Peptides against a protein of PDB entry 5H65. Designs and how they scored, part 44

Target 1, 294 residues: chain A of PDB entry 5H65
Amino acid sequence: QYLERTPLCAILKQKAPQQYRIRAKLRSYKPRRLFQSVKLHCPKCHLLQEVPHEGDLDIIFQDGATKTPDVKLQNTSLYDSKIWTTKNQKGRKVAVHFVKNNGILPLSNECLLLIEGGTLSEICKLSNKFNSVIPVRSGHEDLELLDLSAPFLIQGTIHHYGCKQCSSLRSIQNLNSLVDKTSWIPSSVAEALGIVPLQYVFVMTFTLDDGTGVLEAYLMDSDKFFQIPASEVLMDDDLQKSVDMIMDMFCPPGIKIDAYPWLECFIKSYNVTNGTDNQICYQIFDTTVAEDVI

## One batch from the design tools (peptide)

Design b1_p21_1_s1 (made by RFdiffusion4, then SolubleMPNN; from b1_p21_1, 12 letters changed)
Fold by OpenDDE base, seed 5:
Structure b1_p21_1_s1 (fold): chain B 294 residues (1-294), chain A 21 residues (1-21)
Amino acid sequence: as target 1 above (294 residues)
Amino acid sequence: SVEGQLAKQIDELNAQPEVEY
């Protein structure tokens, strides 16, 4: 649906909810640091969460490494197990379970590994060599996902997270429900294990100025605004540089706003109630800016 | 509303200090 361009001064006087097309300059934005703009979003409960830091993951996996793999859970119809003992003083045991497809071990590039007792470093090394990795622990009767505070699935450099609130975890044997045990699509794995997958999103607040007024609008977008996936940006230096270039283009440091380029975008207004206070908020939607940079 | 819930969360996140390099 076509919308005429509306000046910010007019928008600021109108009731919500409404949709607008605007042309404005990006006076400022927050957070300024790209890595702080990337969050995890649950599509069900709509909770926004921080992406776990490497240090957080280290703690989780270190704790998991203190638990000894249960021998009774090794070598099932679903997976073949191998055990390594580290040469450190504690003699830490690491179990790697290779998931089979119809009783046959897949090629390394199609294989899912279940890792029990591994460190973050070890898990990352394995995820780079093999198709997919799931951190697990020994449950009472079966292997189980280690912790939803850590990725439930690692594919290369991509970490897939699940919602603690909305997920109802099932044991690892539920992977048997997957007919194809080679592709390991994250959504399929999540479904089998009772996980509600979280979505990576860019979350920013834009201060927009068109000379008639100033308006703050939120950006929450996965891959449309920058034409860059939020799920990949944290692990790719080139993608980070691209986003930085885009932001620097629209909001160049050390330059007066008069020289800023115009940003065309769509915004929607909505009412927000905070106690007794009612306010109108604005959100950017259906907007792509990367085309102007490419 | 969903938008309202998100807005509140975003505001809370934005209230946190930015990391300086």
Scores: peptide ipSAE 0.362, ipTM 0.844, DockQ to the pose 0.653
Fold by OpenDDE base, seed 1:
Structure b1_p21_1_s1 (fold): chain B 294 residues (1-294), chain A 21 residues (1-21)
Amino acid sequence: as target 1 above (294 residues)
Amino acid sequence: SVEGQLAKQIDELNAQPEVEY
């Protein structure tokens, strides 16, 4: 889409909804900490949620590890099971279920592991060696997903989360519906298990100033704005540094705003009603960061 | 609207103090 640039002073006088192309300086932004700018978004109910911290996951998996795997649920047509008793923690039982493809165990790099009773550390170690890991627990008649407060799927360092509100969980045997039991695409796994997957998003508020006016615009973006996936940034120091560098470039500390680079972006206005109060808000959309040097 | 819902959530999130880890 082609839009002419509109000065902020003109935008501030117009009714919503409208779309604009602007050229402005990033006076400030919040949150300042990148970690706090990454959220989970449900595409169905549109709730924004915090990404669970390591400490949160530790608690969940520790609780799960107190439960003993049901021997009756081991070794099905879907998976082969191995069980270990830890030397510590009063002989904690850990079960690993190796999902088979048509009765055959796949190679480790294609294998899905169902982990029952594992700690976060153990799960992470396994996810680094194998293709995919699902934390599970013993249900009444089948294995079930452990907890939607924890990842339903871990692939390497990527944690995939589901929406508690929108998901209607199904038992692990529903993975049988997947024709290919080697790729383990997160969306396919989610669908099989009745999970509405959450999306990682950057959520920030930009204060934009073009010299004619000042407005605040929200950024909610998964991978376009920074050309960095929000799903990967929390687990990758280099990606974090890249985002920080970008933000420092547009909003350098200790420098006057007159020296700030120009940011070109698209913003859309929309009405927000809070009782009798009608407010116009702005959101950045379809924008990849670029410095206007010309 | 979806945008309105998101805006409210974002405002609430932004109202929280920044945490340093």
Scores: peptide ipSAE 0.363, ipTM 0.844, DockQ to the pose 0.742
Fold by OpenDDE base, seed 2:
Structure b1_p21_1_s1 (fold): chain B 294 residues (1-294), chain A 21 residues (1-21)
Amino acid sequence: as target 1 above (294 residues)
Amino acid sequence: SVEGQLAKQIDELNAQPEVEY
C-alpha cells in the first residue's frame, strides 16, 4: 500500500477515519518500562489484560497442589500416569500424565505432559525438560485444565494463555481430536480444549513530533514493529535488551529532540466517543522499525 | 467500535503508575 507522506499538522486538521504515512520523531513514549508494555489481548472480545506475574502463578499452582489426583483418572488410552509423593511433611501427591500418540509414548522432545498438583517451580522445570506442559486438575469424569488464570500450555519458556471470557473449556480427553499428538501446536491445543488463545502484544503510546505538530498514537503490535515477538520478550533478556536499545535509539535519554532519528511509520485515525465528547485517536499499523536499527 | 474500545483500555492502562526499579 502506497501512501504519500503527510505532515502531522495536516493530519491534525482532518476528520477520521483515514490512513497516513508519516515521518516523525518519537518525542516520548509510555510506559517507559518494557514489562509494563507487554499485555495479553483477546482477538474475540478485545480485552486487554496484564500478563500474570510469577507471584500470581505461584498462588494458583499452590492451590492446585492442595488437591489430590483422582486415581480413577489415571492411565487412560490418552496418557500414562506417574505419581510422586513429595518428601515434605504434607506428602503432597503430584501426578504427571504423559500423553501418548496412538498408544505410544513419544520422545521427550515431542511429549506433552499433563501436570496435576505441581508447583510453579516443578512445572517450569518440567517444561524446560520436556516439549509441552499443561497444568491440569482432576475433574468429575476427566482431567481438566487447572485454571485459565495460568498458562494452559507451557512450552519451554513460552507461556500460552487463554481468555476466560471467550473460552468454553472442554475436558482433556478432547485432545484425542488432534491427529498429530507430537507437535502440540498451541492453537490446535487451544481449539481442542475450547480455549480462545490470548495474544501477547506490545502496548505503547507514542508522542510523535515532526516539527509541524505533535500527535499521540498508540502501538498495539505482537511482532511486527520490533520484529521481536511480544510472547517471548519477557522471558528473554537479550530480546528485552534489543527492544530497549531500539527505544533508546529513537528516544535517547539526555539528548535534545532535534538530534532524534526520524521514524517512518503508518498511522490510522479513528473516532472515539466518550459520552458527549468525540475524539480522534491514532494507531500505528503496518510498521517495522527493526530494519532501520540493524 | 473495536478501536474505540481498545483506545479506552489503553488509556486506562496508561493511567496506572509506572514502576521504577
Scores: peptide ipSAE 0.358, ipTM 0.843, DockQ to the pose 0.645
Fold by OpenDDE base, seed 4:
Structure b1_p21_1_s1 (fold): chain B 294 residues (1-294), chain A 21 residues (1-21)
Amino acid sequence: as target 1 above (294 residues)
Amino acid sequence: SVEGQLAKQIDELNAQPEVEY
């Protein structure tokens, strides 16, 4: 497990795969914008996806809001339904289904809401008052998840997404399989609904320089490197500032690289085939910057 | 490999221009 520190010049000459401990300066990194560094990753098909922008979600929920809730699907053993008609010209109907635990409505902080026909704004407002929200639509025989392009579960400011490729969606009544209908663990909800949950990850490319050589290493990490969850950073200004401060610390603008702090980290090399071309790539792993800055 | 697949995707993403909304 212990690795001796290896200079980059030596690493660049070696075959992959190998693991290294290095000490280097962060000469540069990309992308420079934090919002572009946060992606969604499928643990099964390994597709990297963009986190949907607010505008994207607006479109999805706007489309969903054009559909009228099916009266036949209201008030089941699983949930109690309440319907609102908006005061707009079209009289849009919004259905909120309160999921019950063994026939009893949970406390607000434990309640799962199924929202049908809501706008992004309305959904977000409700998610601030209730623990969990699932955007849904009326299917043929049951409520169904609205769209995997939107969150399948919203808890506070956290948007949980699922993989379109790997998920095999099941109807909302499958939530009955959950014994505990109060905690609403995202993974459990996903499993019940046939969703493969996506993982928030920081995806960055670091250009590392130790004075002996320069190499690029990828960072793909959820919460270890910055000690900040990628799942929360986009919705939290303080966390964003923290990440920015960390990156500015390693790569301060307007300062020469000679004054940059040293970063100690672990990198692994691996072979990548692109057509007939073979290259060696590097990835940072098992590294926390707060502990590795010297 | 998984790592290779990810590397390719990252390279493709990095090739895109940095845009601020």
Scores: peptide ipSAE 0.360, ipTM 0.844, DockQ to the pose 0.780

Design b1_p21_1_s2 (made by RFdiffusion4, then SolubleMPNN; from b1_p21_1, 12 letters changed)
Fold by OpenDDE base, seed 4:
Structure b1_p21_1_s2 (fold): chain B 294 residues (1-294), chain A 21 residues (1-21)
Amino acid sequence: as target 1 above (294 residues)
Amino acid sequence: SVEGELAKQIEELEKQPEVEF
């Protein structure tokens, strides 16, 4: 849809909800640190959550590693199991279950591993060698997802998380419902296991100034604004640098705002009620920032 | 509204101290 440019001073006087096209300078933004701007969002309950830190995951996987794999759950029609005992850590048992496709083990790059009793380090090492890894534990009758506070699926360096509130977990044998046991699409895995996937999002507050007025607008975006996936940025130094460069371009440190470049974007206004207080908030939408082609 | 709920959450998150990890 086409929207004419509206000055901020006019927008600030109007009732919500409305959509606007604006041209403004990015006076400031928060949070300043990229890792703080990346959140997990549930598309169903709309809860925003912090991305778990490595320390949090270490605790979860260490706890999981204290549990001994149940021998009765090894080597099913769905997966072949290999178990080893660590030389250290009191002989910790680790089980790796290789999911089969129609009874046949797929190639390593197409194989889903179910890891039981692995540490974060071990899981990450395996995920680098194998395309897909699910941390699991021995349940009463079947393997189960270890913990929704940890990734339900790791693919390369991407950690896929599920919503604790909205998910109704099913046992690992429900992966049998997947026709294709080679691609391991995160949404399909989630559906099979009763998981509502969380979405990685950039969450930032922009202070925008066009010389006529100043307003704050929220950015909540997964991959459009920066043309960089929020799901990948935390694990990729080059992507992090790219985002930092973009932000430095629009809001350069040590330079006066008069020299800042203009940002063109779409914003929508909406009403927010907090108790007895009513306010109008603004959110950036359908906006991509790109470097000007010279 | 969904936007309103998200706005409230964002505001609450912004009130949290900056923790270095």
Scores: peptide ipSAE 0.220, ipTM 0.713, DockQ to the pose 0.819
Fold by OpenDDE base, seed 3:
Structure b1_p21_1_s2 (fold): chain B 294 residues (1-294), chain A 21 residues (1-21)
Amino acid sequence: as target 1 above (294 residues)
Amino acid sequence: SVEGELAKQIEELEKQPEVEF
């Protein structure tokens, strides 16, 4: 789309909703820490959620590890099962179910593992080795997803989450509906299991100043703004550095705003009602930041 | 609007302790 550039002073006087192209300096932004800016967003109910941290996952998997795998659910047409018993006095049992493709075990890098009773550490080790892992539990008649508070799928270092509100979970045997049982596309897995996948998003508040006016605009973006996936940034130091560099470029610490580069972006205005209070808010959209200062 | 509801959520999140990763 093409829009003429509009000064902020003019925008601030106009009613919502409208779309604008602007050129402004990033006076400030929040949150300042990258890990605080990454959230999970449901595309259906639009709930924003925190990304679970390691401590949260530890608790979930520890609780799951207190349950004993049901022997009746092992070794189906869908998967071959192996049971491991820990050497400690608790004698914890871990079941690893290797999903077959047309009755044959695929290569390790193409094999989906269903893990029952594993700790976070064990699950992470297996996901790094075999790429795709689903944490599961024994249901009444089938294996089931362990908990939507934890990832429904772990691929390498990527954690895929589902929406608790919008998902209607189906048992693990529904993976049979997948024609290809080697690629394990997250969206396909989610569909098979009745999961509405959550989207990783950068959520930030920008204070923009073009010398004519100042306004706050929200950024909610998955991969366009930085050209970096929000889904990967938390697990990749290089990507984190890249985002930090971009933010430091637009909002450099220790220097005056007069020396800040100009940010060109699109913003949309919209009305927000909170009780008796009516306000106009702004959101950045369809924007990719420039690599270089002009 | 969806945007309005999201804005409220964002504002609420800004007031709460953030989860560290």
Scores: peptide ipSAE 0.214, ipTM 0.707, DockQ to the pose 0.726
Fold by OpenDDE base, seed 2:
Order: structure tokens, then C-alpha cells, then sequence
Structure b1_p21_1_s2 (fold): chain B 294 residues (1-294), chain A 21 residues (1-21)
């Protein structure tokens, strides 16, 4: 939809909700650290949460590794199972289940692995080799997803997470509902397992100034603003550098705002009630800045 | 509103101490 440019001073006087096209300078933004700007968002309950850290995942997988794989759940029509015993004194057992496509093992790059009892390090090694990995545990009658606090699917370096609140987990045999057991599309896997997938989003607060007024606007965006997926940025140094370069371009350190470039974007206003206090907030939407930079 | 709830969440997240990765 076409919107005429509106000065910030006019916007600040108007009631919400409304949509605006603006031209402003990025006076400042927060958080300043890129890693802190990447969050997980549920499209259903709209909960924002932190991306789990490696240390958190280590604990989850270590706990999972204390459980012994159930022999009765190995080698089904869906998967072939292989068991490893660690050489340590405890003799930890790790089960890897290779998911078959119509009873046939696919190529390694198309094969989904179900890992039971693996550590984070072991899972990462396998995901790098086979691309698609699901951490699982032995349930009462079937394999089950290990923990929604950990990724339900790891593809290369990408961790796919599910919403604990909105998901109704189903057992691993529900992967049989997938017609194609080679592509392992995250959304399809999630649907089969009753998972509501979380979305990676950039979450930032921009302070915008056009010389007529100043307002704060939130950015919550997955891949449009930077033309860089939030889902990939944490694991890719080049993408991180690109985002940093974009932010430095719009908000260059060590120089006055008069020299800052102009940012053209869309913002929407909305009402927020906090007790008896009502305030108008602003959010950036439908904005791409990378096209002007690349 | 959804936006309002998100705004509150963002504000709460911003109050958390910075963690270095």
C-alpha cells in the first residue's frame, strides 16, 4: 500500500493505530550486541524467548545421555538402529536410528538421524555429516522427542526449536505421515510431531530522528529488514559481519547524527496499556534496508 | 493487543543484563 511520507512531529500527535511511511535517521539502537538481538518467537502464543546457549544444551543432552536406549524400540519399519557403547567406565550407550524412505535407507545427505543418548558434541558431529538430526529418547511404546528446550531438528548448523506452550508432542512414528522422507522440511517435521515451530527474529529498539521529532520503534523481523535470516546469523560469521556493517552504516560510531544516512521505513503505531497508563508504541514493518546497501 | 504484549516482552528482555557470548 502506498503511504505518503509523514514527519515524526505529526506522527507523535496522532492517535493509534495508524501506519506511516517515514524518513528518519537512526540515532541509536539497542541491544548493541547482535547476539542479544536474536530471539525466538512463537507465531501462536507470541512468546519471545532467548535462543538457548551451548551450555544449556549441554545440560539437556547430558541428562538425556543418562538414559539407556530401549532395545525393543530399535529397528522398526521406519528406521534402522545402530548402538554404540562408549569406552568410558560407565559404558554409555548411544543409539542412532537411520530413518528409511519406503523401507530403503536414503543417501547420507538425505537421511534423517534420530539420536538417543548423544552429547551435544556427538550430535553436532553427526549433523555436520548427515545434515538432519533429531534428538530423541525412548518412550513407553515409541521413540519420542527428547526435549523442546533443545532443538527438535538440527540441520547443519541450524537449530530448529518448538514452542513448549503450543506444541502437543506426538511420537516419532508419526513421521510415517510424511510422504517424502528425504527432504526433511522443518515445518513438515514439526507438523508430523505436533510441534509449533518457533521463528528466529531480530528484536531491536530503534530511536528514530528526522529533525522534527524523535520516537522509538521496535524492530521484530525474521529476514526482510537485513535480507539476512535471523535463523542463520548466529552460526555464520559473514552474516554477522554483514549485519554489523549495516548497523554501522546507519548509525556510524564516532560521528554526529547530522552525517548519518537517512533511513526510509514503514512504522505502525499501537496502544499499550500498563495498568492505568496508556502509551502509544511504534513498530517497524515491511521494510528492507539491504537493497540500498547491496 | 498482540503488539502491546510483544512490546512489554521486549521491554522486559531489555532489562536483563547483557550477556557476552
Amino acid sequence: as target 1 above (294 residues)
Amino acid sequence: SVEGELAKQIEELEKQPEVEF
Scores: peptide ipSAE 0.194, ipTM 0.696, DockQ to the pose 0.731
Fold by OpenDDE base, seed 1:
Structure b1_p21_1_s2 (fold): chain B 294 residues (1-294), chain A 21 residues (1-21)
Amino acid sequence: as target 1 above (294 residues)
Amino acid sequence: SVEGELAKQIEELEKQPEVEF
């Protein structure tokens, strides 16, 4: 689609909804901290929520670790189980269930581990060694996902989360529906377990100024704008630096706006009703800035 | 609208103080 450039002063006078191509300077943006700009978004209910912090996960896994694995649920056709007892005074039991592919244990890099009673540290160590980990608990008749407040799947440093509102959790034995028990695609795992996966998104507010007017536009994007996945940025220092570099390029500190580079982007306007107030909001869409940096 | 709901959520999130880890 081709849109002609429209000055902000003209846009500000028009009714919504409309789409525009603009050329403007990024006067300012919020939040200033990258970690605050990364959120989880449900594609079904559209709830935005914070990415759980390490401290939040610690609590969840500590609580899970207080529960003893049920011996009756160990060693099924789906998985082989191993139990460890910690050397601490509590003698905590940790169960690791190795999911089999057609009755055969896969290679370590292809093996899904179901972890019961593990701490965050232990889970992270296992996820680094074994590409895929699901935190679980003993249910009445089967293993179950531990908590949707924690990742339902950890792959390396990537935490996959599910929506509490939209998910209808199914027991672990539903992983049997997966023909390939080696790749462990997050969407497939989610589907098998009745999970609506959340999406990592960058959420920012840009103040744009083209010299004719000023408007605020929201950015909600997973991987297009920066050409960096929001799902990976929090766990990768280099990706964080890249995003920071991009933002510093468009909005350099200590420099006058007259010297700022021009940002070309698409924005859409839409109506928002807040009580009796009707306002027009703007959102950036179909825009990639990283290509302009090359 | 979806956009409207998202806008409200974003505005609410922006009102939250910056908490450092």
Scores: peptide ipSAE 0.226, ipTM 0.720, DockQ to the pose 0.778

Design b1_p21_1_s3 (made by RFdiffusion4, then SolubleMPNN; from b1_p21_1, 13 letters changed)
Fold by OpenDDE base, seed 2:
Structure b1_p21_1_s3 (fold): chain B 294 residues (1-294), chain A 21 residues (1-21)
Amino acid sequence: as target 1 above (294 residues)
Amino acid sequence: SVEGQLAQQIDALNAQPEVEF
């Protein structure tokens, strides 16, 4: 729908909820560091959480590596298993289960690996080669997902996470329900395993100023605002640079705000109650800025 | 509301220390 441009001073006087089209300068934004702006969002319970750091994953996988793979769960109709013993002092057992397509081992680029007892480094190496990896553990009757604090699926450099609160995990044999056992679509894998996938989102707070007033608006967006997927930005230096360039264009360091470019965007207002206090908040929506940078 | 819940979370996240280099 068409919205007329509304000055911020008028918006600040109006009740919520409403939608507006605005033209304003980006006076400032938070957080300043891009990696701090990327979060995981659950579409079901709406919790925001941090993307796990490498150190967090190291701990999870190290703990998983202390468990010995159950021999009884190896070599099923779904997967062929290979076992390695590391040359370290403890002789760590690592199991890699190659998921078959109709009883046949697929090519590496179409193969899903289930990794049991692997370190983060080992898992990352395998994901680069085979494109699809699920960290698993031996359950009582079947292989199970290792931990939802870690990715349930790693594809190349992309880590796919699930919501601990909303997921009802099912065992690995439920992958049999997938019609296509070659593409390994994350949403399909998640559905088969009872996982509610988390979404990568940019989360930022913009301070907007159009000369009539100042307003804070939240940005929560996956791929529209920058035309860059939040799911890819953390692992791609070029994408990071692109986002940084966009932000520097709208909010250039060392320059007076009078010289800032105008940002055209849509914002919606909504009511937030904190105890006895009622506050109106604003969120950016349906806005793309990347085309204005090119 | 969902928006309210998100706003509160974002505010909480913004209250965390920023990393400066």
Scores: peptide ipSAE 0.294, ipTM 0.805, DockQ to the pose 0.583
Fold by OpenDDE base, seed 5:
Structure b1_p21_1_s3 (fold): chain B 294 residues (1-294), chain A 21 residues (1-21)
Amino acid sequence: as target 1 above (294 residues)
Amino acid sequence: SVEGQLAQQIDALNAQPEVEF
C-alpha cells in the first residue's frame, strides 16, 4: 500500500476509521518493563490476559501433586507409565507417561511426556531433556489436562497456553487421532485436546510526537515490529536485550526529545465507544523497526 | 468492535501500577 506521510496535527482532526503513514518521535511508552508488555491473546474471544508467573504455576502444580495417580490409568496402548516416589515431601508420587507411536517408544527428542504430580521444577527439567511435556491429572476414566491456567504443552523453554473461555477440553486418549506422534505440533495437540491456543503478543502504548501534534498509539504485535517472537522473549536473555536496545534507541533516557531518532510507522484510527463518549483510538500496524537498529 | 474491545483491555492494563519482580 502506498500512503503519503501525514502530520499528526492533520490526523488528530480527521474522522475514523483511516490508515496513515507517519514519521514521529517516540516521546514515551508504557509499560516500561518488558515482562509487563508480553500478554496472551485469544484469537477467538479476543481476551487479553497476563502470562502466568512462575509463582502462579508453582501453586497449580503443587495442588496437582497432592493427588495420587490412578493405577488403573497407567500403561495403555497410547503410553507406557513409570512411577517415582519422592524421598521427602511425605512420599509424593510422580507419574511419567511416555507416549508411543504405533506401539513403539520414540526417541527422546521426539517423545511426548505426560506428567502427573510433578512440581514446576521437575517438569521444566524434563522438558529440557525431552521434546514435549504435557501436565496431566487422573480423570474418571482417562488422563486429562491438569489445568488451562498452566501450560498445556511445554517444548524446551516455550510454554503453550490455552483459552479457558473458548476451549472444550477432551481427554488424553484423543491424542490417538494424531497420525504423526513424533513432531507434536502445538496446534495439532491443541486441536486433539479441544484447546484454543493463546497467542503471545507485545502490548504497548506509544506516545508519538512529530512536533505538530501528540497522539497515543497502541502496539499489539506477535513478531513483526521487533522481528522478535513474543513467545520466546520471556525465556531468552539475548532477545530481551535486543528489545531493550531497540526501545532505548528510540526513547533514550536522559536526553532531550530533539535528539531522538525518527520512527516511521503505519497507524490506523478507529472509533471506541465508552458509555456516551465516543473517542478515536490509534493502533500501529504493518511496521517493522528492526532494520533501523542494524 | 474487536479493536474497541482490545483498546479497553489495554487501557485497563495500563491503568495498573507497574510492578517490578
Scores: peptide ipSAE 0.242, ipTM 0.772, DockQ to the pose 0.760
Fold by OpenDDE base, seed 4:
Structure b1_p21_1_s3 (fold): chain B 294 residues (1-294), chain A 21 residues (1-21)
Amino acid sequence: as target 1 above (294 residues)
Amino acid sequence: SVEGQLAQQIDALNAQPEVEF
């Protein structure tokens, strides 16, 4: 729908829900640090979660590495297994299971590895060499996903996470349901394993000022606003720089707001209940920042 | 509402101190 521009002062007087087109300056935003603006969102239960930090993952994989791979679960029709013993004092066992496509090992660029007992460093190294990696552990009857607090799938630098609340995990043999065992589409893997995949989103609060009024609006967006995927930004310095440049463009440090460019965007209002009190909140939607900022 | 739930979560997140890593 076409929307005419509405001044913030008029918007602030209106009841929700409504949609608006606005032109305003970005007075400020929070969080200021990009890494804090990237969250995981469940499309089912709508919980927002922090992206696990490297330190968190280290702990999870360290714990997993204390478990010995079950020999009985090695070398199935689904995968071929190789075992390594580390040279450290613990003699840690690491199992790598190479998933086969119709009984044939695929090329490395198409291969899914199931890693059991690996550290974060080891897993990351393997993910750089092979197309896809799933951290696993030995269950009672089959390999199982290690922990939903860690990625269920790693593809290059992309970590795919699942919702602990909404997922009903199934064993690794359920990957047999996938017809194509070469592309390893994250959604397909998730479905096979009973995982509700989380979505990376930028979550920010913008303070908008058009000279007639001031309004706070939320941004929750995966890839439209910046035209940069939230799923990739944390692992790519160039993408981070790009987002930072965009934000600095709209909200330049050390410059007065009078010199700020105008941001055109769509916002929607909605009612929120806080106990007995109702408030109106605003959210940015269907907006892409343009290079030709006016 | 979903939007309300998200708003509450965002507000809660915004209430947390900013951390530098």
Scores: peptide ipSAE 0.295, ipTM 0.800, DockQ to the pose 0.786
Fold by OpenDDE base, seed 3:
Structure b1_p21_1_s3 (fold): chain B 294 residues (1-294), chain A 21 residues (1-21)
Amino acid sequence: as target 1 above (294 residues)
Amino acid sequence: SVEGQLAQQIDALNAQPEVEF
């Protein structure tokens, strides 16, 4: 859709909802810290959530590690189980269940591990060695996902999360419904386990100024704006550097706004009601800036 | 609206102090 450029002063006078093409300078943005700009979004209930940090996950997995794996749930048609006892004084039990494809163990790069009683460090080590890891616990009749506060699936350095509100968890044996037990597509795993997967999104507020007016617009985007997936940026220093460079380019520190580059983007307006208060908000959409910077 | 709900959430998030881990 072609839209003519509209000055901000004109936009600020118009009723919502409308779509605009604008050319403005990024006067400022928030949050300033990249890691705070990355959130988890539920596509169903639309709740925004913080991405758990390492300390949060450590606690969850430490708590999980206090539980002893149920011997009755080991070695099923779905998986082969191996148990380790740690060399510490308490002798912590760790169970690793290797998911089979048609009764055969796949190659390590295609293998899904179910880990019971592992620490974050141990889980991460295994996820780097094997394709996919699911943290689990012993349920009453089957293995179950450990906790939706932790990743339901770890692939390399990528943590996949599910929505606590919208998910209706099913037991691990539901992975049997997957014909392909080698690729372990996150959406397929989520579907099998009754999980509504959360989406990583960049969430930022831009203060835009074109010299005729100033408005704030929200950015909520997964991979289009920066051409960098929000799902990968937290675990990749180069991607973080790239985003920082982009933001520094548009909003350089220590110089006057007159020297800032122009940002071309699409924004949409919409009405927001909060009790008796009505306001018009703006959101950036269908915009890519990386082509001009990278 | 969904957009309105998201806007409120974003505003609430932005109202929190910026911190570093």
Scores: peptide ipSAE 0.274, ipTM 0.790, DockQ to the pose 0.804

